Peptides against a protein of PDB entry 3KDP. Designs and how they scored, part 123

Target 1, 230 residues: chain A of PDB entry 3KDP
Amino acid sequence: PFLIFIIANIPLPLGTVTILCIDLGTDMVPAISLAYEQAESDIMKRQPRNPKTDKLVNEQLISMAYGQIGMIQALGGFFTYFVILAENGFLPIHLLGLRVNWDDRWINDVEDSYGQQWTYEQRKIVEFTCHTPFFVTIVVVQWADLVICKTRRNSVFQQGMKNKILIFGLFEETALAAFLSYCPGMGVALRMYPLKPTWWFCAFPYSLLIFVYDEVRKLIIRRRPGGWVE

## One batch from the design tools (peptide; made by RFdiffusion4, then SolubleMPNN)

Design b2_p19_7_s2 (from b2_p19_7, 11 letters changed)
Fold by OpenDDE base, seed 3:
Structure b2_p19_7_s2 (fold): chain B 230 residues (1-230), chain A 19 residues (1-19)
Amino acid sequence: as target 1 above (230 residues)
Amino acid sequence: VSEEEREEMLKLALKILEE
């Protein structure tokens, strides 16, 4: 998010502190939960014929899968960001290069895509309104990530949600999202305005997309062992 | 969240940034 902010010169979609809260707060418990999760019986039973090559292939495949999921997460967050700004009169194309004027306190006549003038205060309200939904979108998408990371080949429907640590991780992420979104003072500290309940649901299509993507990937792996998707 | 609460949070945020 911060890189796109710099490259595209758009209004800041998410604060740096909030990003750190996501990376350190929401991802640690899930990562620990995955470490304690019983390795998929199929992975453990496959003695690597060549431990060096098979380990490297597995690391590359895992890295690619996580990289793709991470891209979908970012796209989900930015989608929410652009939807909110578009609803407030700022179309995505108009946001490109707008940061300099957006962040200038002395410019009170920044025009939106429809010619409406926005004061500095009004612009900052809209900016901070985007932060919370962006964060929540990432958290909701991470739910799907946690669930799909349980298995490499088996469907989530086959293994079920038996890992109590993973369930705890999902709960912690949700609780953190609720805390940061609704706790008094967090809005000021993190530059996040309270979230409208409707925005919790905006992320669900992206979570579903990740879920479907992973299920399709796993289905392909099961049907074509050793394929390029593995 | 009311528009008033948003304005208050903005004012507080701006005050913190000025300090």
Scores: peptide ipSAE 0.021, ipTM 0.579, DockQ to the pose 0.044
Fold by OpenDDE base, seed 4:
Structure b2_p19_7_s2 (fold): chain B 230 residues (1-230), chain A 19 residues (1-19)
Amino acid sequence: as target 1 above (230 residues)
Amino acid sequence: VSEEEREEMLKLALKILEE
């Protein structure tokens, strides 16, 4: 998310502190849960054909999977960010290169996509309004990602939710999101506008899409072992 | 959190940014 912010020169979608909260608070427990996950039948029951090459391939596949998951999370967050800004009159195309003017407190006539002028205070209100939903969206997408990461080839319906640590991680992420979104003073401390409950649902279609995509992918992998989709 | 509380917290946050 921060890289896209720098490259696209868009208004800051998520504060640095909230990013750290995601990295330390939401990603750590799931990562631990995956490390302690009982050997899935599809991963560990395969006797390594060649321990050296298979380990390297597995490490590469794991790194690619985590990279893809991170990208999907970022896409979910940015989706919510762009939805909120679009609802406030800033279309995605208009946000490109807007950061310099957006962050300048002396410019009080930044125009939106519809020609409405925004004061610095108004812009910061909208910016802070984006932070909390962006964070929550990442958490909601992480739910799907964690469920996806649980299995490489098997459907979630086939494998089931056997990892109690993973389930605990999901609840912890949700509790953290609720704490950061609704605890008094978090708006000041983290520059997060308190979240309307409706924004929790903004990420659900995206999470569902990811889930469906992954299930289809896994179905293809099961039907075509060693295919290009693996 | 009430809308009023949200606005107050946001106003406070903006004041902190101005300092």
Scores: peptide ipSAE 0.049, ipTM 0.686, DockQ to the pose 0.046; fails the geometry check
Fold by OpenDDE base, seed 5:
Structure b2_p19_7_s2 (fold): chain B 230 residues (1-230), chain A 19 residues (1-19)
Amino acid sequence: as target 1 above (230 residues)
Amino acid sequence: VSEEEREEMLKLALKILEE
């Protein structure tokens, strides 16, 4: 998100502190969950052909898969961001390069896509309105990530939801999202304004996309053991 | 959170940013 912010020169979609909350609050739980994951019978019983090369290949493939999931998560967040700004009169194309004028407190006549002038205060309201939904979108998408990380090759439907740590993680990240979104003072502390409940649902298509992606990936792995998607 | 409370929080946030 930060890199896209710099490259596109758009208004800041998410605060730095909020990003840290995501990293520390949500991303650690999957790692813990994996530590207590029940070994898949097909993975643990399979002897590597070459322990050095096969390990390296597997690590690269895993890293790539998580990278792809991370990109989908980011896309979900940005989608929510652009929808909110568009609803407030700022179309995505208009946001490109707008940051300089957007962040200038002395410019009180920044025009939206429809020629409406926005004061600095009004712009900051809209910006901060985007922060919470962006964060919540990431959390909702992360639900799918938590679920899919429980298995390496088998479908989630085959393994079930028996990992207590995973379930705890889902509640933890949801509670964190609710806290940051609705607790008084978060607008001041984190520049996160209260979120309308409807925005929780904006991310569901992306969660579904991740889920489908992972199921398809796992299906390919089962059909082609040792393939490039493993 | 009410819209009124949101506006108050915003005003406060903006003041903090101006400091």
Scores: peptide ipSAE 0.022, ipTM 0.572, DockQ to the pose 0.045; fails the geometry check
Fold by OpenDDE base, seed 1:
Structure b2_p19_7_s2 (fold): chain B 230 residues (1-230), chain A 19 residues (1-19)
Amino acid sequence: as target 1 above (230 residues)
Amino acid sequence: VSEEEREEMLKLALKILEE
């Protein structure tokens, strides 16, 4: 998200504090949950054919898979971001290169895509309005990510939700998202304004996309053991 | 979240932005 912010010079879609909340609140618990998870039977049972090459290939493939999932996750967040800004009169094309003027406190006549002038305060309100739904989108997408990361080759339906730590992680992420979205003062403290419940549903298509993607990936791995998708 | 709470938070946010 931050890289796209820099490259595209768009208004900041997600605050740094919110990013920290993701890293500490949503990524850490899942990582712990995975560490305590019983090793997938296929991960532990496969003797490395060649410990040097197979480890390297496996690390590359895992890195690629996480990279792909991360891209889909980011796309979900940005979709929500662009929808909110578009609803407020800022079309995605208009946002390109707008950051300099957007962040300038002394420019109070930044025009939207429809010629409406926006004060600095109004722009920042809209920007901060994007933070919460972006975060929520990430959390909802992470539900799928956490579930799919539980297994490398087996379908989620085959492995089941037996890991209490994973369930706790999902609960914690959801509770954190609800807390940050609806607790009074979070809009001021964390620049996360209250979110309409309807925005939670904007992330579900992307969560489903990641789920389908991973299930397809796992299916390919099962059908073609040792393939480049593994 | 009530619309009133949202409005209050927006007002507070505006005050902070003015500082």
Scores: peptide ipSAE 0.030, ipTM 0.625, DockQ to the pose 0.047

Design b2_p19_7_s3 (from b2_p19_7, 12 letters changed)
Fold by OpenDDE base, seed 5:
Structure b2_p19_7_s3 (fold): chain B 230 residues (1-230), chain A 19 residues (1-19)
Amino acid sequence: as target 1 above (230 residues)
Amino acid sequence: VSEEEREEQLKKALEILKK
């Protein structure tokens, strides 16, 4: 997200404090979930041919998969961001390079895509309106990520949802999202304005995409043991 | 969150931005 912010020079999609909340509140849960992961029978029984090289390859492949999931999460957040700004008169193309004027307090006549002039305060309100749904989008996408982390090769439907730590993680992330989105004063304290409930659903296509992606990946691994997708 | 609460938060934020 930060790299896209720099490259595209768009208004800030997510506050730094919110990013920290994601890191502390959501990224720890997958690690804990993995520690209590029910071992897949095929993973534990398959002795590596070379423990050093095969472990390294597997770790690299896992890292790549998580990187891809992270990219899909970011795309989901940015999609929500662009939709909100478009609904407020700022089309994605118009946002490119707009940050400098957007953040300038002395410019009170920044035009949107329809020629409407926006004061600094109005622009910042719209910006902060984007922070909450961006965060919520990440959390909703993280639900899918947490679910898929329970298995490496087997389908989620085959393994089941018996991991209490996973369920707790889902609850924690959801509670954090609800707190940051709806607690009074978050707009002032964290620059996260209250979110309309309808925006929670904006992320669902991306959650589904991650789920489908992982199921397809796992299917390929099952059909081609030792493939590059493992 | 009610629309009223949202409007109140926006007003508070606006007041801060005016300073």
Scores: peptide ipSAE 0.025, ipTM 0.655, DockQ to the pose 0.046
Fold by OpenDDE base, seed 3:
Structure b2_p19_7_s3 (fold): chain B 230 residues (1-230), chain A 19 residues (1-19)
Amino acid sequence: as target 1 above (230 residues)
Amino acid sequence: VSEEEREEQLKKALEILKK
């Protein structure tokens, strides 16, 4: 998020402190849960024929999985960010290069995509309105990501929710999201305005999409082992 | 969160922006 903010010169989608809260507060327990997840029977039942090569393959698979999860989370957050800004008159294409004027407190006539002028205060309200939903979107997307990462090939319905650590992680992330979104003072401390209940649902279509995509992917892998989707 | 709490947090945020 911060890199895209710098490169694209868009309004800040999420504060650095909030990003740290995600990395340290929400991702730690899920990461531990994945480390203790019973390796899929197909991976562990293969006798390590070569411990060196099998370790390298596992490290690469884990690295790719975490990299993909992070990208999906970022995409989900940015989706919500662009939706909120579009609903407030700022289309995605108009946000490119807008940061300089957006952050200038002395410019009170920044035009949106429809020609309406926005004061500095109005712009900052919209910016800070994006922070909380962006964070919550990451958490909601992470629910799906954690569930789909339990297995490489098996459906979520086949694997079930047996990992108590994973379940605890999901509850912890949800509780943290609720705390940061609704605790008094978070709007001032983290520049996260209180979340309207409707924004909790903004990420659900995206989470459903990645869930369906992963289930389809796993179905293809089961039916066509060794395909390009693996 | 109530609308009143949202408005209060918004007011506090705006006060910080004015400094």
Scores: peptide ipSAE 0.033, ipTM 0.664, DockQ to the pose 0.046
Fold by OpenDDE base, seed 1:
Structure b2_p19_7_s3 (fold): chain B 230 residues (1-230), chain A 19 residues (1-19)
Amino acid sequence: as target 1 above (230 residues)
Amino acid sequence: VSEEEREEQLKKALEILKK
């Protein structure tokens, strides 16, 4: 998100505090859940043919998988961001390069895509209105990520939701998202304004996309053992 | 959160940004 913000010079899609909330609230519990998850029987039972090369390959593949999932998560967040801004009159093309004027407190006549003038305050409200949905989108997408991370090769349907820690993590993450989205004062404190309940559903297509992506990935791994997708 | 509560929070946020 931050890189796209810099490259595209768009209004800030996700605040630093929100990022910290993601890292602490959504990534930490999942990481713990994964650490305590019994290694997939396939990971533990395969004697490393060559411990050095197989470990390196495995680390690269895990890194690539996490990188790809992270990109999809970011895309989901940005989609939500662009939808919200478009609903408020700012089309994605218009947002490109707008940051300088957007962040200027003295410019109170920034025009949207429809010629409506926006004060600095109005712009910042719209910007901060995007933070909550972006966060919620990441959370909802992470539901899929957490579920898929249970298995390296097996379908999610084969392992089920047996990990109590993962379930707890999902609830905690959801509760945190609800708290940040709906608790009074969060708009001021964290720049996360209240979210319409409908925005929770905006992320579901991306969660499904990640799920499908991982199932396809796992299917490829199962069909081509030792492939680059492992 | 009701739409009314959301609007009220947005109004409060606007007032804070004006300060």
Scores: peptide ipSAE 0.078, ipTM 0.719, DockQ to the pose 0.049
Fold by OpenDDE base, seed 4:
Structure b2_p19_7_s3 (fold): chain B 230 residues (1-230), chain A 19 residues (1-19)
Amino acid sequence: as target 1 above (230 residues)
Amino acid sequence: VSEEEREEQLKKALEILKK
Protein backbone atom coordinates (compact mmCIF):
# COMPACT_ATOMS: atom_id res chain seq x y z
CA PRO B 1 0.00 0.00 0.00
CA PHE B 2 2.71 2.47 0.91
CA LEU B 3 4.67 1.77 -2.26
CA ILE B 4 1.65 2.52 -4.42
CA PHE B 5 1.10 5.67 -2.39
CA ILE B 6 4.61 6.84 -3.24
CA ILE B 7 4.65 5.72 -6.88
CA ALA B 8 1.21 7.04 -7.80
CA ASN B 9 1.40 10.13 -5.54
CA ILE B 10 -2.11 9.49 -4.29
CA PRO B 11 -3.52 10.54 -0.91
CA LEU B 12 -2.35 8.27 1.91
CA PRO B 13 -4.57 5.18 1.87
CA LEU B 14 -3.48 3.82 5.24
CA GLY B 15 -2.05 5.61 8.24
CA THR B 16 1.19 4.63 9.93
CA VAL B 17 -0.54 3.64 13.15
CA THR B 18 -2.95 1.46 11.22
CA ILE B 19 -0.06 -0.23 9.43
CA LEU B 20 1.54 -0.95 12.79
CA CYS B 21 -1.73 -2.42 14.03
CA ILE B 22 -1.76 -4.77 11.04
CA ASP B 23 1.84 -5.82 11.48
CA LEU B 24 1.68 -6.33 15.22
CA GLY B 25 -1.95 -7.22 15.76
CA THR B 26 -3.05 -9.24 12.74
CA ASP B 27 0.12 -10.79 11.30
CA MET B 28 1.71 -12.08 14.50
CA VAL B 29 -1.02 -14.50 15.54
CA PRO B 30 -1.12 -16.18 12.12
CA ALA B 31 2.63 -16.68 12.23
CA ILE B 32 2.39 -18.24 15.68
CA SER B 33 -0.53 -20.36 14.53
CA LEU B 34 1.59 -21.84 11.75
CA ALA B 35 4.28 -22.80 14.25
CA TYR B 36 1.81 -24.81 16.32
CA GLU B 37 -0.09 -26.28 13.41
CA GLN B 38 -0.51 -30.00 13.27
CA ALA B 39 1.22 -31.64 10.35
CA GLU B 40 -0.99 -32.27 7.38
CA SER B 41 -1.79 -35.88 6.68
CA ASP B 42 -0.59 -35.54 3.11
CA ILE B 43 2.74 -34.03 4.21
CA MET B 44 3.23 -36.81 6.72
CA LYS B 45 2.58 -39.46 4.08
CA ARG B 46 4.63 -37.83 1.33
CA GLN B 47 8.17 -39.12 1.20
CA PRO B 48 10.68 -36.54 0.02
CA ARG B 49 12.30 -37.37 -3.31
CA ASN B 50 15.34 -35.19 -2.79
CA PRO B 51 15.17 -33.34 0.53
CA LYS B 52 17.66 -30.63 -0.42
CA THR B 53 16.44 -29.68 -3.88
CA ASP B 54 12.75 -30.33 -3.31
CA LYS B 55 12.73 -28.22 -0.15
CA LEU B 56 14.30 -25.27 -1.92
CA VAL B 57 11.96 -25.53 -4.89
CA ASN B 58 8.93 -25.85 -2.65
CA GLU B 59 9.97 -22.85 -0.56
CA GLN B 60 10.34 -20.76 -3.70
CA LEU B 61 6.98 -21.86 -5.05
CA ILE B 62 5.27 -21.24 -1.71
CA SER B 63 6.86 -17.81 -1.50
CA MET B 64 5.61 -17.02 -4.98
CA ALA B 65 2.10 -18.19 -4.13
CA TYR B 66 2.02 -16.07 -0.99
CA GLY B 67 3.33 -13.15 -3.00
CA GLN B 68 0.38 -13.55 -5.35
CA ILE B 69 -2.00 -13.75 -2.40
CA GLY B 70 -0.43 -10.61 -0.98
CA MET B 71 -1.00 -8.86 -4.28
CA ILE B 72 -4.68 -9.82 -4.22
CA GLN B 73 -4.85 -8.58 -0.63
CA ALA B 74 -3.38 -5.24 -1.62
CA LEU B 75 -5.84 -4.98 -4.50
CA GLY B 76 -8.66 -5.54 -2.04
CA GLY B 77 -7.44 -2.73 0.18
CA PHE B 78 -7.01 -0.33 -2.71
CA PHE B 79 -10.41 -1.26 -4.07
CA THR B 80 -11.99 -0.18 -0.80
CA TYR B 81 -9.89 2.98 -0.77
CA PHE B 82 -10.90 3.94 -4.31
CA VAL B 83 -14.57 3.17 -3.66
CA ILE B 84 -14.64 5.48 -0.64
CA LEU B 85 -12.86 8.28 -2.45
CA ALA B 86 -15.09 7.87 -5.49
CA GLU B 87 -18.17 8.09 -3.28
CA ASN B 88 -16.75 11.37 -1.98
CA GLY B 89 -16.17 12.75 -5.47
CA PHE B 90 -12.60 11.66 -6.20
CA LEU B 91 -12.34 9.20 -9.09
CA PRO B 92 -9.20 7.02 -9.21
CA ILE B 93 -7.71 8.77 -12.23
CA HIS B 94 -8.06 12.14 -10.53
CA LEU B 95 -6.13 10.95 -7.48
CA LEU B 96 -2.97 10.33 -9.49
CA GLY B 97 -0.47 13.04 -8.63
CA LEU B 98 -2.90 14.76 -6.25
CA ARG B 99 -0.90 14.09 -3.07
CA VAL B 100 1.19 17.25 -3.18
CA ASN B 101 -1.84 19.51 -3.30
CA TRP B 102 -3.80 17.21 -1.02
CA ASP B 103 -1.30 17.47 1.82
CA ASP B 104 -0.76 21.22 1.46
CA ARG B 105 -2.73 22.92 4.20
CA TRP B 106 -2.55 26.26 2.42
CA ILE B 107 -4.43 24.97 -0.62
CA ASN B 108 -8.10 25.05 0.26
CA ASP B 109 -9.55 24.72 -3.23
CA VAL B 110 -8.47 21.27 -4.38
CA GLU B 111 -11.06 20.17 -6.87
CA ASP B 112 -12.59 16.73 -7.01
CA SER B 113 -13.59 14.94 -10.20
CA TYR B 114 -16.80 16.95 -10.33
CA GLY B 115 -15.31 20.40 -9.76
CA GLN B 116 -16.19 20.64 -6.07
CA GLN B 117 -13.55 22.46 -4.05
CA TRP B 118 -12.25 20.85 -0.88
CA THR B 119 -10.60 22.59 2.03
CA TYR B 120 -7.62 21.04 3.75
CA GLU B 121 -9.76 19.99 6.69
CA GLN B 122 -12.37 18.40 4.45
CA ARG B 123 -9.70 16.49 2.54
CA LYS B 124 -8.13 15.20 5.73
CA ILE B 125 -11.51 14.04 7.00
CA VAL B 126 -12.01 12.06 3.80
CA GLU B 127 -8.48 10.69 3.95
CA PHE B 128 -8.87 9.55 7.52
CA THR B 129 -12.26 8.10 6.66
CA CYS B 130 -10.39 5.79 4.29
CA HIS B 131 -7.97 4.50 6.93
CA THR B 132 -10.45 2.46 8.94
CA PRO B 133 -12.16 0.69 6.03
CA PHE B 134 -8.78 -0.03 4.46
CA PHE B 135 -7.71 -1.66 7.71
CA VAL B 136 -10.95 -3.60 7.99
CA THR B 137 -10.56 -4.75 4.40
CA ILE B 138 -7.09 -6.05 5.15
CA VAL B 139 -8.41 -7.94 8.17
CA VAL B 140 -11.26 -9.50 6.20
CA VAL B 141 -8.91 -10.54 3.42
CA GLN B 142 -6.53 -11.96 6.00
CA TRP B 143 -9.29 -14.29 7.17
CA ALA B 144 -8.91 -16.07 3.87
CA ASP B 145 -5.13 -15.87 4.11
CA LEU B 146 -5.19 -17.49 7.54
CA VAL B 147 -7.30 -20.33 6.21
CA ILE B 148 -4.92 -20.72 3.27
CA CYS B 149 -1.94 -20.90 5.60
CA LYS B 150 -3.53 -23.85 7.36
CA THR B 151 -2.94 -26.21 4.46
CA ARG B 152 -0.43 -26.67 1.66
CA ARG B 153 -2.20 -29.24 -0.48
CA ASN B 154 -5.45 -30.27 1.11
CA SER B 155 -8.64 -28.34 0.57
CA VAL B 156 -9.94 -26.52 3.61
CA PHE B 157 -13.00 -28.74 3.27
CA GLN B 158 -10.83 -31.82 3.61
CA GLN B 159 -8.49 -30.63 6.35
CA GLY B 160 -11.06 -28.76 8.40
CA MET B 161 -10.57 -26.06 11.02
CA LYS B 162 -8.87 -28.07 13.74
CA ASN B 163 -6.19 -25.56 14.71
CA LYS B 164 -7.58 -23.77 17.75
CA ILE B 165 -4.80 -21.20 17.61
CA LEU B 166 -5.74 -20.31 14.05
CA ILE B 167 -9.36 -19.90 15.07
CA PHE B 168 -8.26 -17.74 17.97
CA GLY B 169 -6.25 -15.62 15.54
CA LEU B 170 -9.34 -15.02 13.43
CA PHE B 171 -11.26 -13.81 16.46
CA GLU B 172 -8.37 -11.71 17.73
CA GLU B 173 -7.88 -9.79 14.49
CA THR B 174 -11.63 -9.33 14.14
CA ALA B 175 -11.88 -8.02 17.69
CA LEU B 176 -8.99 -5.64 17.04
CA ALA B 177 -10.67 -4.39 13.87
CA ALA B 178 -13.93 -3.87 15.73
CA PHE B 179 -12.16 -2.06 18.57
CA LEU B 180 -10.25 0.29 16.29
CA SER B 181 -13.29 0.90 14.08
CA TYR B 182 -15.99 1.45 16.68
CA CYS B 183 -14.40 2.42 19.99
CA PRO B 184 -15.23 6.04 20.84
CA GLY B 185 -12.30 8.39 20.39
CA MET B 186 -10.41 6.29 17.82
CA GLY B 187 -11.12 8.88 15.15
CA VAL B 188 -9.49 11.55 17.28
CA ALA B 189 -6.72 9.45 18.79
CA LEU B 190 -5.71 7.27 15.84
CA ARG B 191 -7.46 8.99 12.91
CA MET B 192 -9.54 5.86 12.46
CA TYR B 193 -13.06 7.09 12.07
CA PRO B 194 -16.10 4.87 12.63
CA LEU B 195 -17.32 2.79 9.71
CA LYS B 196 -20.66 1.88 8.36
CA PRO B 197 -21.13 -1.86 8.78
CA THR B 198 -21.48 -2.18 5.00
CA TRP B 199 -17.76 -1.54 4.56
CA TRP B 200 -17.00 -4.92 6.09
CA PHE B 201 -18.55 -6.49 3.02
CA CYS B 202 -16.42 -4.53 0.57
CA ALA B 203 -13.55 -6.97 1.04
CA PHE B 204 -15.61 -10.14 0.66
CA PRO B 205 -15.15 -10.49 -3.11
CA TYR B 206 -11.40 -10.40 -2.63
CA SER B 207 -11.49 -12.82 0.27
CA LEU B 208 -13.50 -15.13 -1.96
CA LEU B 209 -11.03 -14.61 -4.79
CA ILE B 210 -8.12 -15.57 -2.56
CA PHE B 211 -10.02 -18.59 -1.31
CA VAL B 212 -10.89 -19.74 -4.82
CA TYR B 213 -7.33 -19.13 -5.99
CA ASP B 214 -5.95 -21.26 -3.20
CA GLU B 215 -8.47 -24.05 -3.68
CA VAL B 216 -7.68 -24.18 -7.40
CA ARG B 217 -3.96 -24.16 -6.64
CA LYS B 218 -4.35 -26.98 -4.14
CA LEU B 219 -6.51 -28.93 -6.55
CA ILE B 220 -3.77 -28.72 -9.17
CA ILE B 221 -1.16 -29.78 -6.60
CA ARG B 222 -3.24 -32.79 -5.61
CA ARG B 223 -3.62 -33.84 -9.22
CA ARG B 224 0.02 -33.14 -10.07
CA PRO B 225 2.23 -33.46 -7.00
CA GLY B 226 5.40 -31.41 -7.27
CA GLY B 227 3.94 -29.15 -9.93
CA TRP B 228 4.97 -25.56 -10.58
CA VAL B 229 2.03 -24.14 -8.59
CA GLU B 230 3.01 -25.77 -5.30
CA VAL A 1 -21.63 2.09 15.17
CA SER A 2 -24.53 4.33 14.27
CA GLU A 3 -24.40 6.96 11.58
CA GLU A 4 -24.94 9.58 14.26
CA GLU A 5 -21.87 8.41 16.14
CA ARG A 6 -19.86 8.53 12.93
CA GLU A 7 -21.02 12.06 12.23
CA GLU A 8 -20.14 13.11 15.77
CA GLN A 9 -16.62 11.69 15.48
CA LEU A 10 -16.13 13.41 12.14
CA LYS A 11 -17.28 16.72 13.63
CA LYS A 12 -14.83 16.35 16.50
CA ALA A 13 -12.04 15.55 14.08
CA LEU A 14 -12.94 18.56 11.99
CA GLU A 15 -12.75 20.80 15.03
CA ILE A 16 -9.28 19.51 15.79
CA LEU A 17 -8.13 20.08 12.22
CA LYS A 18 -9.37 23.67 12.31
CA LYS A 19 -6.88 24.51 15.08
Scores: peptide ipSAE 0.022, ipTM 0.616, DockQ to the pose 0.046

Design b2_p19_7_s4 (from b2_p19_7, 11 letters changed)
Fold by OpenDDE base, seed 1:
Structure b2_p19_7_s4 (fold): chain B 230 residues (1-230), chain A 19 residues (1-19)
Amino acid sequence: as target 1 above (230 residues)
Amino acid sequence: VSEEEREEMLEKALKILKE
């Protein structure tokens, strides 16, 4: 998100505090959960053919898979961001390069895609309104990510939701998202304004996409052991 | 665009997002 913000010079899609909330609230507990997850049956049973080369290749492939999932996750957030801004009159193409004027408090006549002028305060309200659904989108997409990360090769349906810590992590991140989205004062404190519950569903297609992606990936791994997708 | 029109449009837009 931050890289796209810099490269595209768009209004900030996700605040720094919100990013920290993701890192601390949504990533940490799941990471702990995964550390205590029972080793996948195939991971423990598969003797490394060459411990040095296979470990390195495996680490690279895992890193690529996480990178791809993270990219899809970010795309989900940006989709939500662009939808919200478009509904508020700012089409994606108009947002490109708008950051300088957007962030200037002395410019109170920034035009949207329809010629409406926006004051600095109005722009910031819209920007901060995007933070909550972006965060929620990340959380919802992470539901799929957390479920798929517990297994490398097996379908999520084969392993199930046995880890109580994982379930706790999913509950915690959801509760945090709800708290940040609906608790009074969060708009001022964390720049996360309240959001209608319907916006939680905006991320579901991306969660499904990640789920399908991972299931397809795992299917390929099962069919082609030792492939580049591992 | 008048200030009133801006406020009205903002309110309409934000009603889509906020409770």
Scores: peptide ipSAE 0.017, ipTM 0.477, DockQ to the pose 0.039; fails the geometry check
Fold by OpenDDE base, seed 3:
Structure b2_p19_7_s4 (fold): chain B 230 residues (1-230), chain A 19 residues (1-19)
Amino acid sequence: as target 1 above (230 residues)
Amino acid sequence: VSEEEREEMLEKALKILKE
């Protein structure tokens, strides 16, 4: 998000502190939960024929899967960001290069895509309105990510929700999202205005996309062991 | 959240930044 902010010169979609809260607050418990996840029986029973080669292949496959999921997650966040700004009159194409004028306190006539003039205060309200939904979108997408990370090959329906630590991680992320979204003072501390309940649902298509993607990936792996999808 | 509440939060945030 921060890199796109710099490269595209768009209004800041998510504050640095909020990004740190995601990385440290939401990802840590899930990461620990995955460390305690029972190794998939198929992974443990496969004696590596060549420990060096098999380890490298597994690391590459995991890296590719996480990279793809991470891209979908980022796209989900940016989708929510662009939807909110579009609903407030700023189409995505108009946001390109707008940051300089957007952040200038002395420019009070920044035009939106429809010719409406926005004061600095109005622009900052819209910007801060984007932060909370962006964060919540990331959390909701992470639900799917955490669930799919349980197994390499088995469907979520086959593995089930047996890891209590993972379930706790999902609740912790949700509770943190609710806290940051609705606790008084978060608008000042984190520049995150309270979230309308409707925005919780904005991320669901992307969570579903990740879920479907992973289930299809796992299905292909099961049917074609050693394919490029691993 | 009402627009008024957002404006109030913005004003408070801006005040802190000027400090």
Scores: peptide ipSAE 0.022, ipTM 0.625, DockQ to the pose 0.081
Fold by OpenDDE base, seed 4:
Structure b2_p19_7_s4 (fold): chain B 230 residues (1-230), chain A 19 residues (1-19)
Amino acid sequence: as target 1 above (230 residues)
Amino acid sequence: VSEEEREEMLEKALKILKE
């Protein structure tokens, strides 16, 4: 998220405190849970390869998987960010390069995509309005991402939800999201304004999309072992 | 969170931003 913020020069989609809450509060327990996930039945059936080469390959695959998860999460968060800003008059294309003027407290006539002028205070309110939904979206996307990452080839329905620690992690991050979103004073203290319950559903289409995509991918892998889709 | 509570928090935040 921060890299896109710098490269695209868009308004800050996620506050530093919120980023820290994700990194320390939501990602850690699920990540640890994945380390203790039961091996897939198909992996366990594979013949042992060269231990030295396999360890390196596995470490690379794990690193790539975590990188991909983070990217998918960021995409989900940015989706919600762009939806909120679009609803407030800022279309995605208009946000490109807007950061400099957006963050300038002396410019009180920043125009949105429809020619409406925004004061600095108004801009900061809408910016901070994005922080909580972005965070919640990350949590909701993590539900899907964590579930799909349990398996490489098998369907989620075939592998099942056997890792109790993962399930606990999902509830913990959801509870944290609810606390940060709905606890009085969080808007002032953490710049995480109270979230309308409807925003919880903003990420659901995206989560469903990645879930369906992953299931289709896994289905193809099962039908064509060793294919390029793996 | 009720809409009223959200509005109150936004107003408080606005006051802080004006300072």
Scores: peptide ipSAE 0.019, ipTM 0.539, DockQ to the pose 0.046
Fold by OpenDDE base, seed 5:
Structure b2_p19_7_s4 (fold): chain B 230 residues (1-230), chain A 19 residues (1-19)
Amino acid sequence: as target 1 above (230 residues)
Amino acid sequence: VSEEEREEMLEKALKILKE
């Protein structure tokens, strides 16, 4: 998100503090969940590989898969961001390069895509309005990521949702999202204005996309053991 | 959140940032 912000020179979609909250609040749970993960049936029954020639886990392939999931998460957040700004009169194309004027408090006549002039205060309100839904979108997409992390090759439907730590993680992330979105003072402290409940659903297509992606990936792995998708 | 409430929050935020 930060790199896209710099490259596109768009208004800031998410505050740095909220990014830290995501990192600390959401990324720790998967790691803990994995520690208590039930052994996947195919992993435990697989013959030991030669540690000198064969790696049990292809670290590079795993890294790429998680990288792809992370990209989908970011896309989901940005989608929500662009939708909100578009609803307020700023089309995505118009946002490119707008940051300099957007952040200038001395410019009170920044035009939107329809020629409406926006004061600095008005611009900051709409910007802060984007922060919360961006964050919530990441959390909702992260639900899918947590679920898919439970299995390496098996479908989530086959393995089941027996990991109590994983379930706890889902609730923790949701509670954090609700706290940051609706707790009084978050607009001042974190520049996160309260979110309309409807925006929670904006991320669902991306969550579904991650889920489908992972299921397809796992299906390929099952059909082609040792393939590049593993 | 009403627009008025957002403006109030923004004003408060701006005050904090100026300190």
Scores: peptide ipSAE 0.024, ipTM 0.660, DockQ to the pose 0.043

